Peptides against a protein of PDB entry 8BZL. Designs and how they scored, part 267

Target 1, 228 residues: chain A of PDB entry 8BZL
Amino acid sequence: SYDRAITVFSPDGHLFQVEYAQEAVKKGSTAVGVRGRDIVVLGVEKKSVAKLQDERTVRKICALDDNVCMAFAGLTADARIVINRARVECQSHRLTVEDPVTVEYITRYIASLKQRYTQSNGRRPFGISALIVGFDFDGTPRLYQTDPSGTYHAWKANAIGRGAKSVREFLEKNYTDEAIETDDLTIKLVIKALLEVVQSGGKNIELAVMRRDQSLKILNPEEIEKYV
Target 2, 242 residues: chain B of PDB entry 8BZL
Amino acid sequence: SRRYDSRTTIFSPEGRLYQVEYAMEAIGHAGTCLGILANDGVLLAAERRNIHKLLDEVFFSEKIYKLNEDMACSVAGITSDANVLTNELRLIAQRYLLQYQEPIPCEQLVTALCDIKQAYTQFGGKRPFGVSLLYIGWDKHYGFQLYQSDPSGNYGGWKATCIGNNSAAAVSMLKQDYKEGEMTLKSALALAIKVLNKTMDVSKLSAEKVEIATLTRENGKTVIRVLKQKEVEQLIKKHEEE

## One batch from the design tools (peptide; made by RFdiffusion4, then SolubleMPNN)

Design b1_p25_2_s2 (from b1_p25_2, 13 letters changed)
Fold by OpenDDE base, seed 3:
Formats: structure tokens, C-alpha cells, sequence
Structure b1_p25_2_s2 (fold): chain B 228 residues (1-228), chain C 242 residues (1-242), chain A 25 residues (1-25)
């Protein structure tokens, strides 16, 4: 019974529960992140919200702080736990260090949290990957990804979730300095990347944009349609 | 030595949490609970299965629990698990009130319990709760609210939803008949009866088999009321006449 | 009765599938 396994090494050196948590991430809808010159953009595939569901309670993109935003793929309930802890850490950092967190700092915090859940015999891994974007205090745009293993890396562009492979292949071909030359072009790149996996066009895309020295902006459907 | 059954909810090779899925399956066998949000209130309607003549009069409801002055919930699933969770909800709400000198916002209460549920899916020696809940409430931030939570610790806000037996059929009917922006509490009550009449595994809907609670605002106060049997009878009669 | 039981089983299956799908975002 798979129900008895804890996060332990297999004889061949695999952490099966971590690998299986990565399979849980692939069940999530697609999220994409792109770092532009003076902008960071998160795009997500909207799951068809049930007609009677309140859209306010369905959030795949969330602010961690004024300068940091996160998108996730995988287990929604697991994501909430990570988000809440990250938010507390962001506030704690502001109180103790008197500065906002760097994007790397909060990513490392999340990664460390995830890693601890892979090493504790009394816990399963988090079934989520995250794209973490924002600006450092020096105005540098950042994009990080973290996985169920607690690994993290900085990216120019990346994707997570069910369509991530196709989106990454698109980004590998189309991410150029010219393609991110302007904020609008960067947004268009994200939309085009998502359209590789989203069948119903711009109506099923959610976009969050953070520009230098600006707050997170979630684009409305009409704003998204202007880029399609 | 308490053999802490080291059984943890773990991932399958496909990334599935089977213990959570099995808990959800168990809820599918529970009595039907539905919630409907209206412009002027919110309601819960629940199937009452255990009608025993020797049962002492339950002051409030068998399936509907008052959590505080501004919130109530209904439960589908394992009764013992439901009792634990409803008590925890009351404690969370009370602790918040004591700490902040104001009622806990509806979504915060839901999320606090959902964090507990999630923990029971992630920590060793724990099993998922075999319970889904519907929450109705009012707060100053969002007004009238309806939430659903499941064994995973996931939750969502709803205009109308159903859990338990025949929930898929009920949700389909709610999607067809729910009129966004035009739903009054009166129309919501009628819709609840309509849906229950079609989805309950009973030949005839009777007031003794249905519990209904409404949450309204009167003079700046939340009023949670369980409908009397006579009121439910009138709603059923009205539906039969239409 | 058998038809009703089958219909109830199909409903439970549909509800469960939807619930499982809702776990992942």
C-alpha cells in the first residue's frame, strides 16, 4: 500500500514522495512567469470556475508583500499554508530588518520550509511548485521557481503545472531581449505562451503585472484582450 | 505504548492523496446538505436521517450548528469528526473574539479550520477528517457569505452549492435555477425545497426530514433562525401546489 | 430500486470526480 510510505530514500536513492509531489504539481493548471526589463509578469490558466463559485475565493496568484507576488501549481490547500507562512515572514522581516524582503530571501524561506517537509518523517512534502516574482529594493526585477523538494532557482522565464513543458518550449524559442524590450511586449509574451495550452483564448487567462515602483496589478479580462 | 499508527496521507505515484479521496467518497454517502446565498440572507438546508422518537429534542439542529452570533454550519460525513470540527470552530471564533474584541470574519474562521484539515492530510499519525462543511455567515467586510470546505482543507465561496448524497444532481439543478442578483431569501427557500424534493432519496419530502436555517440581518444584528416544522411544511406545501 | 441505486452511484462518481479535480489548481 502506497499509504505507508514516508519521505524516505529508495534503495536507488530516490525520494519517491518528493517525485510524487512533483506529479501532483502537474495536475495543477499552468502558471507562467516572465521577467522583463522593468516588469515582472505572472500568467495563469484559469480553471473553469463553477458558475456558482465566488471567483474571489479562487486565487492562483497572490501577493506575499507589496514587492513580491507568487503563483502556484498543485494542491490548493498546501499552497495556502505556504502563502500564509511566507506572508508572516515578509512582515516579520519588515519589523526586524526595517526593509522589505528580497525576492531571493523569501524564495529561500519558502524553499527551506518545503525542504523541512521532505525530511521530517512525520510529514509529507508540499504538493506545490511556485513562481515567485517581484522587485528587490534596488529596483531589480526577479523571478524564482521553487519545487516540492525545496530546490529553487532564478529564471528569466519559466512555467509550472500541467502545460509547463509546452509553455517552456515556447519561451525557450521566443524569449529574447527584443521580446521583452517593453512592458507591453513582455505582457504579450506571457499571453502568447499561455495560449499554447489554453484553448479558449484570453478569457481563461489571469495576468498579474508588477512594474518597478508600482503595486501588483491584476489585469481585467478587457485589458488582457487588448494584448491578444 | 500508543502505537502511533505512522500512517500518513501520502502521495501516490500519480500525485494523488488517496486518503483524501476516500474521505470525499465517504461524504458522498452522507445526508444531503445545501446552501444558497441570497441578497437579503443565506440559508442552509440539510437532510435529517436520524428521526428517533426517543431522541431528546435537539435545541438547534442535528445537522446545523451555530458557531457564533454571525455564523452557522452544516456537516456531511462522519458525525464524530463533525463534532470535533464544529467544537473547534466555536473555540476559534471565541479565541478571536477575546483577542480582538470583535467577531471573527467569516472567511478567517473557515480558513482557520481548513488549515487544521490540511494539517491532518500532511502530518504523520493523522487521517483526513471525513467531513465536508457548508458555512453561512455575515460580516462587515463581505456581508452574507456561503462557503464549502472539504477533507483536503480546500474551501471556496459559493452562491449555491450542495454536499452529500446526490450532490452532483443538486448542483446541476442549482446552476439551472439560481438567478444571480435576483435571489431573495424567499426564492432561495423555494429553490432549496425544489432541489431537496428531487435529490433526497425519499418518496415524499416531509418537514420532519428537513432542517432549514436562515441567516439574516435585522436592525444591524445577525439573526440565525432554524425554521419551525410548520414553516417547513408550508414551504413544502407551496412547492407541491406549483 | 436497482435503477435508483445505479443512478445514485453514478451521481456519487460524478461528484467525487469533480471533488478530486478541485483539489488541484
Amino acid sequence: as target 1 above (228 residues)
Amino acid sequence: as target 2 above (242 residues)
Amino acid sequence: AEAAAKAAEEDRKKALEAAIESLYE
Scores: peptide ipSAE 0.413, ipTM 0.793, DockQ to the pose 0.853
Fold by OpenDDE base, seed 4:
Structure b1_p25_2_s2 (fold): chain B 228 residues (1-228), chain C 242 residues (1-242), chain A 25 residues (1-25)
Amino acid sequence: as target 1 above (228 residues)
Amino acid sequence: as target 2 above (242 residues)
Amino acid sequence: AEAAAKAAEEDRKKALEAAIESLYE
């Protein structure tokens, strides 16, 4: 059956394993990314951490480098592999080129990695999409998305995971230059977007903010509540 | 080339990895393993299912493996897979020690194995390992730690958790009785016995059917100790008196 | 015995569901 073949096109031109990997992404909790003027914001729906689980080990947002962070949706274990490879590449780039990666560069690296896993009979696709945000060395804020196929695009705002459709619809209506005029408004936009799919407000949201020339900041629940 | 497709874990139309799920199901039939984190230590408690009268007294724990001086693990699932993974853990820990002249951080060892597990879910010609592990350890970064990993290569840190048979019931009991911030190793041991007594498919809990290991710090050194049968008997007796 | 077997099956199902859910974030 073509659906079981990793690298075989269906007669109608479908790569079923890639499509099915996209279904795995939809099982992930929602992540949203928004590019502001001088800020990038990632928001994620917090998965219900089991009462006895250490929250430290449950991370949906991670730094790839000082200037780049990523949120993902889909298979957690697959995400870790991608993250680790991306981190190694970021460090390698710094050593080889003596500059930090551009957000596009690392996105393209991740996308190429994913693509290779769609074209090898000995590998299944990665079951993850990612929102990659950061600043280029010139201070330009960037937001990219990657999917299991290894496609990538630049966005002003986007969402991935189970609630992505509703969040995108919200962002399409509400993403304006006025809505991102300030850092606080940009953060507020992300929160409002997540509230379309997340119940119980700020308690179930994690926010990461990267401002120009600043390190990634994970907002605490109290900081998030100020924007709700 | 086509022969590898049949042996690669693939996505279902719904985005599921059935081979990983089936490996997890197989673990549900394995002997129960508990882990409990305390303020002053961490423990593993594991069910001994294969008590054969003719087995020479295994000097070493059947279900609990020392990985290095600072870490131990317990396993639930396919024994052969468990042996491979526990050996790999030891090798990873040893290679790290040789390279860096310090013990591998607990989470880093767990992650290294989890990357291997994940690879067995993604690469052709491989099947998922039919094993979940509980890890106990101490390092200078986070102190006492408890981790759980599954066939997917996912892992998490825990205050208390259970894998194997009746794990859901055990986890429910742990959630009820675990007192955050107040858990001593002594209370953790009592809790482990309490949970095992209720979740093991035995009429009466006996010391021969339970392995317990504790990890503590003494004089700035990690001490991993498998409890003697008599010590386990005393714990069971205390529980029966309560 | 049947009740115990059923309870064990329900536990396994619950555990498996939780484990499967844990695969995705």
Scores: peptide ipSAE 0.436, ipTM 0.811, DockQ to the pose 0.871
Fold by OpenDDE base, seed 1:
Formats: structure tokens, sequence, C-alpha cells
Structure b1_p25_2_s2 (fold): chain B 228 residues (1-228), chain C 242 residues (1-242), chain A 25 residues (1-25)
């Protein structure tokens, strides 16, 4: 069976292990990213943290560097590997080039890493998609999405995980220049998009915002409720 | 789909890693291990299943392993896999100490092993480790800590958790009785006995069937202590009187 | 004994389902 081999082409030209890794992503909770004018926003569906679990160790949104953050959907352990390598690369870039990475650069690095795991003998693909947001040194906000295949694209807005289809459909209808005219409107757009798939309102949403020349800020539940 | 069951490190059509799931199933049959975080310490409690009278080595702890001066772990699953992983943990901790001249932070040790576990789920010709671990530790960054890791290489921090046999029931009981911010090590020990008494399929809980280790801070040093049988007996007796 | 065995099996199933769910975020 072609689907039992470590990432080989089927007769029909399919990479089944990559496609199946994309199915693993769909088992993850929803994440959404939106690029505003002077803001980038990540929103995630809060997975019900088990009572007694330390919230510190349950993070779907992480900083890769001061100017870049990432949300993922899919295999948590796989995500940790990617995040750690991306962080090392961000630091290495600062040391070797003396500038922070561009969002595109780190996205390309992550994409290349993923791609290598689709082509290397004896490796399975990473079971994760990622939304990577941040600011380039020139102050340009960026949003990228990567998938298990190692493909990546720049987006105005996108979503990953189980509810991604519904969220994308919402964003396609509601992402306008007017809808992102202000930081607050951009945040509101992300919340509204997540509410398409999140049943319990603002309490089950985690939001991260990055503004120009500012560090990643995770909004508290009270701050989120102001936008609902 | 059963066609993926025998292959390691591949996704099913539904995006599942069946070998990881089967490793988790195997762990469900293992003896119960419990961890509880308190304000003044952290503990592990584990079921002893293999009490053989002819065992020459008085293993003070069959399922609880000291990793370094600041950390210990308990294991649920395949003993041989557990031995390999606990040895690797000790090596990682020792290499870190040698390199940095300070003890490895608890989460870093857990993460380092979890990266190994994850690799055994992603690289061909490898099978997942059939082991879940509970880690207890102290470091200067976060103080007392409790972690759980599984065959996938996933991990999390916990206030209280359980792995192995009847783990779901144990976790349910912990959720009911654990008082956040008010948990003393004494109360944690009592809670551990309470949970084990209800989750172990024994007519009567006995000290011979339970291992308990505590991790505390005394005079600025971490103290890892396996409770003596008499101390465990006293805890059981106290629970029976309540 | 059968009831206890069934309860243990149900617990294992529940624990396994929770563990599998925890694999994905």
Amino acid sequence: as target 1 above (228 residues)
Amino acid sequence: as target 2 above (242 residues)
Amino acid sequence: AEAAAKAAEEDRKKALEAAIESLYE
C-alpha cells in the first residue's frame, strides 16, 4: 500500500502522508490570524484545559522572536520541535546578520524544515499547520501560513484547525479595508471570526496582538469581553 | 484502519498515529502512578504490583527513580522502555550540570526527553516508547513542579495527575478534592492515599503495595525521600480512621 | 468481578480517549 510508505508518491501523484498530516491538523482546535494596518492578531480556540493542568504549559500561541509569533494546529509534540528550531534560527540570525528575521524569512525556514521531513527517508511529515505573524524591521505587518507539506503563503487573513473552513468563509465575507481600519476593529474581526466556531463566547478565546514596535501581548479575558 | 496498526511513524488517513495510541493503551494497563503538587513540596505515589518474596534486591522503589538531586520520576508502562528513558534523563541532567555548572531546570529536562520521545514517533524504524512519566522537581525558576509526559512526546505541568490503571477515576477524584492554593504536603499525602485506596483494585490498601516519594526543600537544599513502609502504614491507618 | 472488570475497561477507554485528544492542539 502506497500510504504505508514514508511519504512516497501514489500512482495518481498524491503524497498520502502529507495529506494525512493535513488531517491531523484538522484535529487541532481553530486558530485565526488577521493582518491589520498596524497590527497583527492571532486568535485561538481555547481548548478546555483540564482542571489541574498548568496553563503555562498549554500554549497554542508562542513567540518565536520579539517581532514574530506563531499559532499552530495539530500535533502538540511536533509543534514544539518546530517552535524550538524556529527560535534557534531567529537567535542565530540576530547573531550572524545582526538584524531580526523578517516574517517571511522565518516562515521560509519553517516551511523548508517541514518540506525536508516530507522528502527525507524514514521521516513522516510534521502534523502541524502554523500561522506566523509579526512585523518586519520596516514596520510592515505580515501574516503567513504553513502546512505539513512545507508550502507557505502570505495572507491578509487565514485560519487553521478544525473550524478553519467556517472561519475562512467568514473572513472572506467580512475582511474589508473598513473592517481593519483600526486596531480595535481588527481585534473585533478576529473575535467575530472565532465566534463562528467557538460556542461559549469570549471565555473560550485566547487572543494575541502585536502592534508596530511593540512586543506580543496576550489579552486577558476581560480585555476580550470588551470586544464581544 | 487496521492497515496502519503495524507501521511505525505514519499517519492514518484520519491523521492518527496508531502506534502512539497503542502505546497509550499499553500504559493504561500499567500500575497506577499519582503526582500531587503542594505549596511546600511535591509527591509521587505508585502502585507496587511485583512483590516477589525471592527478590534479592530490596528495591526501595520499583517505580520511582531519582534523576538528580532536584528531580525524581515515576513510570507507567513497559519496564525496559522506562529503564532506557530514566537512564537518558540522568545522562541529560548530568551533561547539563557539567556544561553549565548548575542543575538543569525541571521543564528543560522534561522537554529534552520529550524531544527524544517525539523523534521515536517521527523517524522511521522506531516505535514509540510504551511509557508515560510523572516528574517531580524543584528549581529556582518555578519552585516545586509536577509534569506528565506521554509516548507522543507531549508533556504538561500539573497540580495533580495520574497515569496507568484507573487513571481517569483517579484524575476525577483529584479534581474534586484538590484545593488550589491550600494544598500542603501533608494534605497531599492524605489525598494520595485516598485516591489510591479507591483506584487500586485491592480489598485493602497495604503499605507493601504502595510507594511514596516526597520532594521538599530543607535549608536551601532539595530533599527527595522515599517513605518508609511504617510511614505509609501510618498514612493508610489515618485514612481508615477518617 | 465482571462489573469491576467492565468498570476498569470503561475507565481505560475514557483515559485513552482523553490521552488521544491531548495529542492534538
Scores: peptide ipSAE 0.437, ipTM 0.810, DockQ to the pose 0.868

Design b1_p25_2_s2 (from b1_p25_2, 13 letters changed)
Fold by OpenDDE base, seed 5:
Structure b1_p25_2_s2 (fold): chain B 228 residues (1-228), chain C 242 residues (1-242), chain A 25 residues (1-25)
Amino acid sequence: as target 1 above (228 residues)
Amino acid sequence: as target 2 above (242 residues)
Amino acid sequence: AEAAAKAAEEDRKKALEAAIESLYE
């Protein structure tokens, strides 16, 4: 029998391949997203780059468009496919609608893509969760999360990957209006949240910041250390 | 869990893709391939396992393939899969050249193939390619480059790396001896011989069992050269004298 | 020969473990 990758319901209503794809996500390093007042921040746990590996080829945070960026956890190769399709859609939207995508729109697109891979015969789910952040055209900061099932929700703050539970628990306690009152405080909140699961402090953290009407900025290690 | 091992690439309960892992294991039994990036060039060194006396003496490179004028690759794994992928690389490169009237950037070619590899891990009725590749190239964006890709469709850039038999030992040796920023192509060639001598499953390293290609820039052009047997012999001899 | 075979097996195991770990980010 040609073993077809089939995502089917169990008798108890579970989609095992989707659940197992969620286990693949948990093998990924932690990513956190926080929506501030006029800022969105992504933080990720840096994987140890092999001594002879080129660091430029290892990226957990990527731009989808000028106003949208994404962090992921799970299968790197699967992530590349999702990212590429999302980028194409962002460009297509700009051409057809003459406006950048909303963060919700591109999230929904990614979610729909993932969902189709949970329902189509001969396809396995994507082994990836994503945090999608950015600004809508009206200047509203947004944070969305997607999982292998194709579900998505808007968040004030969230985390994915190995340490996501601990990071979420931290954020639930510490995410207040005062904690995000300034851009710097928002960045500090992300760092503190990541430090719940990252052992070696600021050296093992990558941070991306997007401010209103500004491009994605990846902070260098020295900039990160100022917030620790 | 063995239950998920026999099916087309699906997730195990632990989130593992066993067919990809098994493809990677199969590659561990393949002949050794090394790649080393230098300041003035990049090289591939590969083990020749099929030395048949009856092979017509056309010393075609068994494991090193020219992809275009600016790129070459070496393969570890299933030969038939390697042939398919190397042909696809050539086609991708050619289509890009025709469309854009410029050579495809190295990383873009690698990525295009890696997307194909990934697809063979996600779509039913497909199996992963039992092949890892090392890519060497030059482009105007990053200069000399070395990449490695695996059956999953994952890839990375490297200063030096190894795939196939005894790859972990080879990588360890490369980590010890690779001098960042000071690596000349000449030193890289010597390092390649040193590593192969220790990692190849042979009693004695011979020029017949080693393929070496270098990629350099001469007068603003990329030059891909497969070393002649005599040149490889000299490298081996030099290593034996040290 | 047995020692060499064992060493080769351990090398493959190490290489495979590293490769598997690299699949996830």
Scores: peptide ipSAE 0.364, ipTM 0.756, DockQ to the pose 0.827; fails the geometry check

Design b1_p25_2_s3 (from b1_p25_2, 14 letters changed)
Fold by OpenDDE base, seed 1:
Structure b1_p25_2_s3 (fold): chain B 228 residues (1-228), chain C 242 residues (1-242), chain A 25 residues (1-25)
Amino acid sequence: as target 1 above (228 residues)
Amino acid sequence: as target 2 above (242 residues)
Amino acid sequence: SELEELKRKEDRLKALEARIESLYE
């Protein structure tokens, strides 16, 4: 059966290993991204950190560069590989081009990396999707999504992981110009979206905010509760 | 589904990597290894299974390996795989030292090995390593640290954790008894003995069946010490009197 | 005892399940 092989086409035109990698993504906790007017927000469902686990080592949201952040869903170890390569590319770009990467550029890089792993006989696809947010040098906020296939698109808002469908449905209904008119409203929108799938309220949500010309800020639980 | 069991780099229809899961299952049958982080140090405690009379009684640690002057690890799983990985850890640490003229940060060493482990789950013709590791260390960035890694290349920092046989029970006990912020190395040692006594498949815990290493700081230097059998005996005796 | 053996088996399974779940974030 073709599904036992490396990433190859089935007779009906499916890349089963890519599809199965997408199933791995669905096992991940939910992440949501929203682009506001002058803000980008990532929200993630906190996995119940084991009582004795160091929270520092459990990060679903990471910085790729000063102007770009990423949230992922899927295989944690796979994500680490992608993150590391993306970080190296961001630094390389700064050195060679003397400007930070655009959000689109780094997204395309990640997408290309993923795509190559779908076409190599000796490799399986990455079992991760990513939401990539940040600001271009001109101050334009951006949100992109990538999946295991290497496909990427720009979004106003999107979600990945196990609760992504419900969150997307919520965002489709509630993402309006009015809903993102202010930074606070944008943050509130993300929280509300996550609460569609997260039962225990603000305690189980991690939020990262990047404003224009500002570094990534991870909100503390008290700050999150102010929006709830 | 049996169809996905044979190839290491293939996702199941459900998005699972069965070879990684099977490696984890194999580790569940290995000897117990425990790690506990304290305010003034960190320790590893491991079950000794192979007490062969013909083994040259050179007090060698069967399951605890010194990686460099600031780090040690314990292993649960396939011995041959463990030897390869511990050697690789030493090489990585040494290369870093030579390149930067300072010891490798603890998490960076763990991550480097985890990237190797991950690669063996993604590249064709490779199988996952059948090994989980506990790492103890000290660095100037985070002080005393305890990490756990598995065959997937995933890792995490811990205050206390366990791998190998009866690890779930051990972790439950640690969760109950570990007091955050109040753990001394002395109390950690006592806790380790308590947990091992309950989780090891032995009728009576004896010092010959337990290896314990501590990592402390003395006069601005890291000290990694394997406890002598007499010291372990005293710990066991103290526990039996409680 | 048979009960102790069953408990140990259950604990091993729980540990494995927890580790498998931890693979995905």
Scores: peptide ipSAE 0.311, ipTM 0.770, DockQ to the pose 0.871; fails the geometry check
Fold by OpenDDE base, seed 5:
Structure b1_p25_2_s3 (fold): chain B 228 residues (1-228), chain C 242 residues (1-242), chain A 25 residues (1-25)
Amino acid sequence: as target 1 above (228 residues)
Amino acid sequence: as target 2 above (242 residues)
Amino acid sequence: SELEELKRKEDRLKALEARIESLYE
């Protein structure tokens, strides 16, 4: 029975609830993150918004703080819980430490939260992966990825969701120092990577850009089309 | 009955803790980690499985973690569980340092974590950690030390041991080749390469797939270093020439 | 699908667990 939402080991050493949560992530729309020299870029596949659906409610890219943003793939409701807790932690850190969180710090917080939900009875794993990007106080751009298990790693570039494999293969071939030499080239790299899996070009892509010492900027469709 | 809903790690009729055994099975599929104690140092050698071009190289090691100035560990098993435990080790070590103004003895740090592991096997609402650890360290009480711990919270001191994939075969090889009282760090490094070459599920051992850390004492200070890729290549080359 | 394979594996393992648990009853 699925009612025992307890993540336990199988006889062969598998945590099936974590593996199934990873499958839930693969059903999500594709997200990509790229770290440039002085820029971080998140791109997400826009799901076809049902006619009359408010586009504001389907944001897959969310700010966690002024210096950190996150894209996710998987269960939207699960993501909301993680985002809210992360935002609270970011504010708490500012109050207690008097500095914004590092990207690694908040990633570790999120990862630890996810891990706890894989080990506590009466809880299921979060059905989300996340790309977390931002700038540390010293101006260093960072990109991290987390999965339902609570693992996290730092990346130069990565992708999550249904098209992640194809996007990663593209990035492995095309991520070079020359390809990220400028902010515009970095943005173009993200768009090209997403176009491997997204149909109908720039209209179905959402892009968020964070530059050094600048706030998060969501690009409008017209701005995206300039790079296609 | 609600009693079975909390799949608490409970004893089987035969007195077995199946959740602990299943956690150990998960570790058996993880990358190989070796530890070898020498007269003049200790080493960890670990299989590197996450070779991805897009990974940020800023990370010290995939499987080897510095705990404090005098201790390091390697991990086999669930990465997220490993991250939680390694962070806890660092916190325990730091709290001890602040409280007593001296580094925590190696065995005390290992025991403190093992108590946590054990608790996760005994108390309801928890699953065992799917992680085994090898610990290397130096302290003034026992000098160079190597420990192993498993999901049950059991631990032991070792002269040489292995966890993860093909660990039983590796331990057998270590028993055959380990010379008690005559092991130098140089010989230990050679032995580590020899064992990894036979136990790793790779056609050819390469420096990209192996992480090695050494712990030594220089001028009354502990030195923990990860070997450079070139150094590992030289060790592999030397082994191939024998 | 990979998911179907995982489900089949889980079912087989659950059956094994049930056999083990039946020894508790």
Scores: peptide ipSAE 0.011, ipTM 0.499, DockQ to the pose 0.014
Fold by OpenDDE base, seed 2:
Structure b1_p25_2_s3 (fold): chain B 228 residues (1-228), chain C 242 residues (1-242), chain A 25 residues (1-25)
Amino acid sequence: as target 1 above (228 residues)
Amino acid sequence: as target 2 above (242 residues)
Amino acid sequence: SELEELKRKEDRLKALEARIESLYE
């Protein structure tokens, strides 16, 4: 039955389910990633947490390993599956190779997973894009993006989600060597980029920073306000 | 539009999963379930719609299920789907206990089921489960907890929430009356009755139409108790006197 | 009343919309 082939080529050569999954990503809140000199920064638009909701259970930024973290846009439940698979792979790599994954390696793993779901019978694409940041064992900061198709690329800076276009335009204009000269300037760049699309300033922004040989740090609202 | 409605859960041109949305719509017509977290406990309150006159007075909880010694859940939606999911929850909890010789953390049990739900939204030949769940529990990590999950496999922790019929109105009432840090189980019970009285499509709230379970800690043990009909009657009476 | 039913319907729709929005982060 035709129902087995969920992701198929259209007569004009399009994979509509992949394209439509990209539309699902656009329904997500904005996430921004910036690679600095010795820092990687993820910023996300905080979705208004319902008054009675526990904030602990609402996370758009997550650690994949000690040296890698990820932000996503799109279907939350889909993201959880990808995150869990990635975490398992990170641990497996440590056991088998005796080194942590490179950011490129884990990105490629995630991308391959996504791609398989675009080609497998009876499976729909993942409705998520991800920004993956971290440090390689040699201390090099990395930023990668992947989309529902399984395509991935390395970036200096990028954005995903609802406001991604505006944020990217901002970053294209403002990402310079001078703008990322220090860790603080890099953080400030991310905040400024998010403020292009986020209403009500720093209160609606979540920031995660990773420095060389340091663990992921989620900034508290007070720390964020220092950069506003 | 119709093409995306009838097929296996696929994305619409707008990036929507209509089968998931339709499952959620179906749940909106189910009986109301409330969950309220208090400082000294957590409770579930559920509407009982199927009062079969021939059912012996054995208070069979229709909508509240004990999962293990530390957790219970309530369900809104398709009964058959609910039965499958509640059984899976019990199995997951038991397997964890056997493997690790300790009870499964509450959130971990919730996420395990949510991964199953998500799978039914992504794999061909499957439809989403037409069920939302409220989970109450206690563990050593976070103490008393309340979670909600939906057909998408999404979940969240809550201080108070509602699923099923008139859930929006119930949530609004909970937002108004829930006082963070000051909620006792006694106050939570009163609040549950208040909200149910306003949200249930009944002329008069009766104990026959309401199931309530509480989860507390006594002497270092979790106690899950379904309130007796008389206790529920007393709560209703107290509410009517105020 | 018809108004009450409409209000209930509106509330249901709002709740559904909120839940749908919660699917996307």
Scores: peptide ipSAE 0.165, ipTM 0.633, DockQ to the pose 0.812

Design b1_p25_2_s3 (from b1_p25_2, 14 letters changed)
Fold by OpenDDE base, seed 3:
Structure b1_p25_2_s3 (fold): chain B 228 residues (1-228), chain C 242 residues (1-242), chain A 25 residues (1-25)
Amino acid sequence: as target 1 above (228 residues)
Amino acid sequence: as target 2 above (242 residues)
Amino acid sequence: SELEELKRKEDRLKALEARIESLYE
């Protein structure tokens, strides 16, 4: 029945719950992703961790597999559900296909999951957008974004969350082949982009770097300061 | 805007989940629960509001629940919801133990319940649980742990935190007095009493109105102990003398 | 073991979803 449908079309053809879920994403802390030549970088605005909070439990960047990581903006609890599903799929794929997922594959999986929650009765959309980065088996770096609607696209660089507009404007101006010529320059680009919206410099930035044939590396604050 | 306040947990035009927010607001009026992590243990301290002389003393703890041999929790919010969630926690822990022949890691138990909470915020016809929980535990992976979860299904690890009435003030006090790396269980107990004395809306803190549980390790085993009233009285007395 | 844990989590979530849906169906 129409009354039980959470996500329904408006008379003008809009899915308001999807649009409102996108507003929920905008309340999240800023995340940025940049694809370099042989590197992918995720940066996230650190929420002021309450002094007594364990940093281990506050993760906005997570690994989905050895070759794929994700940053998100929006509802943390929603993100956990998506992350868990994605991790299961990554492992399942390895077992069944005997090869790691492509970044596109896992993005599509996540996107399909999100889409189902926009169409299923009694379910609200996920209040998250995600930046999914990694390397395909052939060594190609990839960056994808997905939103609450279940749409996904490949990007050179993108941002999500509260400061995403400002960060995207910065990236549109500054993302050049020269700016990503080296791994270090790519990292610097991400930091500079985040500094457009993050106050107090490198202390409030979390960076994750994945290089070709290397595991995800979370940079410590000291390492980040070297690029500021 | 009002139509989003009373319906199934849906997004407002601004992207807010009002039913979750309202559940959190309701918890703000519940009895205060504190958790403090120490080097040699972890504790829960909870306000006891239902002091009826006719209550059968068989209820060792009104607000602190043993989940398994390695974990306990305290609850702030709707009692009926709390009972459902605490039972679920016990079931999850038992199933894990049966399946893997080892105790469930603390964070995994917390996460499992948080996924349930989250589901009640996402699926139609369900309201959020009007409950926040503090979890204390020990496992071989991270040692002593303290977690907090809310109606949204969010959780976090803490060195010290508070839920329920005057939680913000309590957290502020904890931030001021908590000494990282130097906190003993003894000092944590003293801190708990100090904070409760200031945050509980009572003229005088009495042992009858406070439940305290400690989780320690003795001879390679986890020991969960609810402090006796006399022990709590001694802690209060010590605080009054300082 | 990690895969099994993840699968269990997924199954639990699916079961919960189904249960919740069935209540309103």
Scores: peptide ipSAE 0.013, ipTM 0.595, DockQ to the pose 0.018; fails the geometry check

